# Designs tried in a protein design run: peptides against a protein of PDB entry 3B8E. Part 239

Target 1, 230 residues: chain A of PDB entry 3B8E
Amino acid sequence: PFLIFIIANIPLPLGTVTILCIDLGTDMVPAISLAYEQAESDIMKRQPRNPKTDKLVNEQLISMAYGQIGMIQALGGFFTYFVILAENGFLPIHLLGLRVNWDDRWINDVEDSYGQQWTYEQRKIVEFTCHTPFFVTIVVVQWADLVICKTRRNSVFQQGMKNKILIFGLFEETALAAFLSYCPGMGVALRMYPLKPTWWFCAFPYSLLIFVYDEVRKLIIRRRPGGWVE

## One batch from the design tools (peptide; made by RFdiffusion4, then SolubleMPNN)

Design b1_p30_8_s3 (from b1_p30_8, 23 letters changed)
Fold by OpenDDE base, seed 2:
Structure b1_p30_8_s3 (fold): chain B 230 residues (1-230), chain A 30 residues (1-30)
Amino acid sequence: as target 1 above (230 residues)
Amino acid sequence: SLLEKLLELAEKLLKELLERAKKLLEEKLK
């Protein structure tokens, strides 16, 4: 998200705190799941036929999968961001390169796509209105990721612990999202304005996209083992 | 493991962020 913010010079879709919460939250769950998977693998004494190569391949596959999912999550967040800004009169094309003027406190007449002038304060309100939905979108998309992770492994027991940790992480993220979204003062403190409940649903298309993507990926892997899609 | 250390660090950072957020909220509500 931050890279796109820099490259596209769009208004900041997420606050630094929310980005950190996403990065830490999204990275913690996979990391915990991997740590427990390794621990379970060690406990199960399944001699990996080749522990070094199998671990490396699995780590690479997991890293790529999570990286791809992370990109889709970011896309989902940006979609929500663009939808909110579009509803407020800022079309995506108009946002490109707008950051400089957007963040300038002395410019109080930034025009939207329809010629409406926005004060700095008004712009920041809209920006901060985007922060919470973006974060929530990522959290909701992570719900889909959780379900996808459940379908990867045939072992119900390994799925069980991973699922518990993933579910716990998801609940923590959801609770955090709810807290950040609805706790009074978060708009001022964290630049996250309260979220209308309807915006939670904006993430669902992207959750579906992740599901479709993962199923297609799995299908391709099944049909062409050793392909680049792994 | 390095991963566990990273997790612990991430958890600490998250807790610190939450505490900072809480403090900021408390300061602004005051």
Scores: peptide ipSAE 0.000, ipTM 0.237, DockQ to the pose 0.021
Fold by OpenDDE base, seed 5:
Structure b1_p30_8_s3 (fold): chain B 230 residues (1-230), chain A 30 residues (1-30)
Amino acid sequence: as target 1 above (230 residues)
Amino acid sequence: SLLEKLLELAEKLLKELLERAKKLLEEKLK
């Protein structure tokens, strides 16, 4: 998100506060939960492999998978961001290169796609209005991500949700998202403005996409052991 | 127990970092 902010010169889609909430609030419990995850049934039934070679390959494959999932998460966040800005009169194409004027407090007549002028304060309100939905989008997408992280090769339907810590993580991040989205004063305190409940559903297609992607990936791994997607 | 301690630590760190982030954002907006 931050890289796109720099490259495209668009208004900041994800604030520092939301980044910290993701890293420390939503990702912490999942990261801990992975340490307590049960061994996969397919690993338990396999003979020992070369530990040096297999470790390196595994690290590369995990890195690639997380990279791809992260890209899908980012796309979901940006989708929500662009929809909100479009609802406020800023079409995606108009946002390109707008950052310089957007962040200038002395410019109070930035025009939207329909010729409406926006003051600095108004622009910051709409910017901060995007922070919460972006965060919530990440949380919703992470629901699928956390579920799929339980297994490397087995389907979620086969492995099930046995790790109570992971389940707790799902509720924790959801509760945090709800708190940050609806608690009075969060708009002023954390620059996370209240979110319409309907926006929680905007990320569902991307959550489903991640889930389908991972199931397909795992299916390929099961059918073609030792492939590049493993 | 270990998880609870880690969660407490994480919450503490989050609160501190959020407070710092808030101040930085406020300074940037002034």
Scores: peptide ipSAE 0.000, ipTM 0.201, DockQ to the pose 0.022
Fold by OpenDDE base, seed 3:
Structure b1_p30_8_s3 (fold): chain B 230 residues (1-230), chain A 30 residues (1-30)
Amino acid sequence: as target 1 above (230 residues)
Amino acid sequence: SLLEKLLELAEKLLKELLERAKKLLEEKLK
């Protein structure tokens, strides 16, 4: 999110403090949970042929998988960001290059896509209104991502939800999201304004899509081992 | 172990920030 903010020169979709909350509060417990997850029986039975090369390949595969998950989360967050700004009069195309004027406190007549002028204070309210939904969207997407990452080939329904640490991680990130969204003072402390409850459901179709896609992918892998879909 | 300690630290920091935010809100509401 921060890289896209710099490259596209758009208003900041997610605050730096909120990013830290994601990294420290939502990603750590899930990462620990995955480390303690029971490996699939097929993975455990295969002895490494070459310990050096196989270790490097596994580390690269894990790194790529986490990188892809992060990109998917960012896409969900940006979708929510653009929807909120569009509802407030700022179409995505109009946001390109707007950052300089957006962040200038002395410019109080920034026009939206419909010619309405926005003061600095009004712009910052809209910006901070985007932070909470963006964060919540990431958390909701993480629910699906954590579940699908439990296995490489087996269905989640076959492996089950036996890892108590994973369940705790899902609870913790949800509780943190609720806390940051609704606790008094978070708008001042973390620049996260209260979220309408309806926005929690905005990410659900996206999360479901990812879940279904991964289950289908795993099903194909089970039926055709060694295929290009791996 | 290190990750668990970092998580605990992060949780403590978040709780402290929350308490500060509550106080600021209470001051503005008076």
Scores: peptide ipSAE 0.000, ipTM 0.236, DockQ to the pose 0.021
Fold by OpenDDE base, seed 4:
Structure b1_p30_8_s3 (fold): chain B 230 residues (1-230), chain A 30 residues (1-30)
Amino acid sequence: as target 1 above (230 residues)
Amino acid sequence: SLLEKLLELAEKLLKELLERAKKLLEEKLK
């Protein structure tokens, strides 16, 4: 998000504090939960051909899959960002290069895509309105990510959800998102204004996309053992 | 708009993935 902010010169979609909350408050617990995840049944039953080479290949395939999931996750966040700004009159194309004028407190006549003029204060309200939904979008997408990460070949329906730490992580992330979104004073303290409950659902298509992507991948692996998709 | 195109693309991809998953599942169950 921050890199895109710099490269595209768009208004900041997610504040630095919220990024820190994701890294420390949201991502760490899930990462720990994965460390305590029970071994996948098919992994335990699989006879390794060559432990050294098979491990390396598996790690490469896993890293590639996580990279793709991370990309989809980022797209989900930016989708939410663009939707909110579009609803406030700023189309995506108009946001390109707008940052300089957007952040200038002395310019009070920044025009949106429809010619409406926005004061500095109004622009900052809209910017801060984007921060919370972006964060929530990341959390919602992480629900699917966490659920699918515990297995490589088996479906979630086959492996089940037995890791209590994982479940705790999901609730912790959700609780943190709710706290940051609705607690009074967060708009001032963290530049996270309250969001409408409907924004929680904005990420669902991307969450579902990740889930379906992983399930399809796993199905392919099961049908073609030893394939490159593994 | 770019947003509409992205949304349409996302929906299309989702549908394709779902259909693929369904087919693979059906093949496995036969």
Scores: peptide ipSAE 0.000, ipTM 0.163, DockQ to the pose 0.026

Design b1_p30_8_s4 (from b1_p30_8, 22 letters changed)
Fold by OpenDDE base, seed 5:
Structure b1_p30_8_s4 (fold): chain B 230 residues (1-230), chain A 30 residues (1-30)
Amino acid sequence: as target 1 above (230 residues)
Amino acid sequence: DLLKKLLELARKLLEEFKERMEKLLKEKLE
């Protein structure tokens, strides 16, 4: 999100505080929960990795984590961001290059796509209104991401949902997201304004996409071992 | 049992966090 913020010069889609809430709040417990996941059913039938040649963190893992899944997550967040801004009169094309004027507190007549002028305070309210839904979108997408991380090769349907700590992690991150979104004072304390409950559903297609994508990937791996997809 | 303990811990942490945020809000309003 920050890279797009800089490159496209758009209003900040996700605040630093919200990023910290993701990294330290919603991701830590789920990540730790994976340490308690049961081994895949076929793990003992696989050849052991060579510690001299095979890296623990390989190129495929990095590609999946940051290149593929991370991009889908970002798309989900930005979709929510653009929808909110569009509903407030700022179409996506109008946001390009707008950051400089958007962040200037002395400019109180920034025009939206329909010619409506926005004060600095009004713009910041809209910006902060985007932060919470973006955050929630990431959390919802992370549901699928966490579930797919249970296995590298087997389907989630083969592995099952027996890891109670992982299930707890899903509820914990959701509860934390709801708390940060709706607790009184979060708008003042964290610049996370409350969101309409309907915004939680905006991420569902992307969560489903991640799940389907990974299941298809794993299916390909099972049918064609040794491919670049593995 | 572990899940119950974790849920209780999570509840306590959330309540503590809420209280901290409410205090912060009051401080900013004064």
Scores: peptide ipSAE 0.005, ipTM 0.294, DockQ to the pose 0.021
Fold by OpenDDE base, seed 2:
Structure b1_p30_8_s4 (fold): chain B 230 residues (1-230), chain A 30 residues (1-30)
Amino acid sequence: as target 1 above (230 residues)
Amino acid sequence: DLLKKLLELARKLLEEFKERMEKLLKEKLE
């Protein structure tokens, strides 16, 4: 999100404090939970690992975990961001290059896509209104990410949901998201304004997409071991 | 049992966080 903010010069979609909350609050417990995941049923059937191939596997896992998942999370967040801004009169194309004027407190006549002028205060309210939904979108997408990361090869339906720590991680992440979204004073403290319950559903298509994508990926891996999809 | 303990811990942490945030808000408002 921050990279796109810099490159596209758009209004900041996610505040620094909220990023820290994601990194420290929502990602830590799920990541730890994966360490306690039960071994896949096929691990015991694998021949002794070749040390050369194991490094490649780790690099692929890292690339998958940090590259693909992170990108889909970002896309989901940005989608929510653009939807909110569009609903408030700022179309995505109009946001390009707008950051400089957006962040200038002395400019009180920034026009939206429909010619409506926005004061600095009004713009910041809209910006901060985006922070919470963006955060929640990441959390909802992380549900799918956490579930799919349980296994490398097996379907979630095959492996099941036996890791109680993983389940706890999902609940903890959700509870934290709800707390940050609805606790009084979070708007002032974290610049995260209260989220309408309807915005929680904005991320669901992305979570479903990730889930389906990963299941298809795993299916392909099962059918074609050693393929490029692994 | 572990899940219950973890849930209780999470609840406590959230409550502590809430209290800290409320204190910070009060300090900023004063």
Scores: peptide ipSAE 0.000, ipTM 0.272, DockQ to the pose 0.021
Fold by OpenDDE base, seed 1:
Structure b1_p30_8_s4 (fold): chain B 230 residues (1-230), chain A 30 residues (1-30)
Amino acid sequence: as target 1 above (230 residues)
Amino acid sequence: DLLKKLLELARKLLEEFKERMEKLLKEKLE
């Protein structure tokens, strides 16, 4: 998100405080929960890996898979960001290069895509209104990420949802997201304005996309062991 | 079979979302 902010010169989609809340708040408990996941049923049946050849390939593939998932997460966040700004009169094309004027306190006549003028205060309210939905989108997408990370090869349907700590982690991050989104004073303290409940659903297609993507990937690995996808 | 159904569902949801977004954009541009 921050790289696109710099390259495209758009208004900041996710604040530093919000990023901190993701990194320290929502990610810790789910990550710990994965340590308690049951081993895949096929681990004991696998032949010993060649430490010289198999390690390097597996690390690259894992890195690529996580990189791809991260890109899908970012796309989900940006989608939510662009939808909110579009609803407020700023079309995505109009946002390109707008940051300089957007952040200038002395410019109070920035025009949206429809010729409406926006004061600095109004623009900052809209900007901060985007932070909460972006954050919530990341949390909702992380539900899928956490579930798919339970296994490397087996389908989630084969492994099941037996890890109660994982389930607790999903509830904890959701509860934290709800608290940060709806608790009075968070708009002032964290620049996270309240979110309309309907915006939670904007992330669901992306969560489903990640889930389907990973299941397809795992299916390919199971059908073609030793392939380039592995 | 379940994976195919999930893929189809995901595609349908994405298409519906795209259509909704296009409709919203069109309504604001008219």
Scores: peptide ipSAE 0.000, ipTM 0.168, DockQ to the pose 0.453; fails the geometry check
Fold by OpenDDE base, seed 4:
Structure b1_p30_8_s4 (fold): chain B 230 residues (1-230), chain A 30 residues (1-30)
Amino acid sequence: as target 1 above (230 residues)
Amino acid sequence: DLLKKLLELARKLLEEFKERMEKLLKEKLE
């Protein structure tokens, strides 16, 4: 998000504090919970990893995590961001290069896509209105990401949802998202204004996309063991 | 035991969240 903010010169889609809440709040507990996941049904049939030749984190895992799944997550967040700004009169194309004027407190006549002028204060309200939905979108997408990470090969339907710590992690991140979204004073403290319930649904297509994508990938792995997608 | 307590807490928080969401949905439907 921050890279796109710089490269595209768009208004800040996700605040620094919100990023910290994701990294330290919503990501950490779910990630730890994966250490307690039940072994896949075929785990004992696999050859042991050679610690000298086989890295725990290989190029395939990095490619899947950052190059594919991470991109889908980012797209989900940005989709929500662009929808909110569009609803407030700022179409995506109009946001390109707008950052400089957007962040200038002395410019009080920034025009939206429809010619409406926005004061600095009004622009900041809209910006901060984007932070919470972007954050919540990431959390909702993380539900799918966490679930798909339960297994490397087996479908989630085969593995099941037996890890109580993982379930706790899902509830914890959701509770944190709810707290940050609806607790009074978060707009002042964290620049996160209250979330309309409808914005929770903006992430669902991307969550579903991640889930379907990974299930298809795992299906391919099961049908063609030793393939490049493994 | 600790896990059970944590899960119970999580459940309570989710229930509170659900109630808040339902309230907000009702307000939007009116």
Scores: peptide ipSAE 0.000, ipTM 0.242, DockQ to the pose 0.031

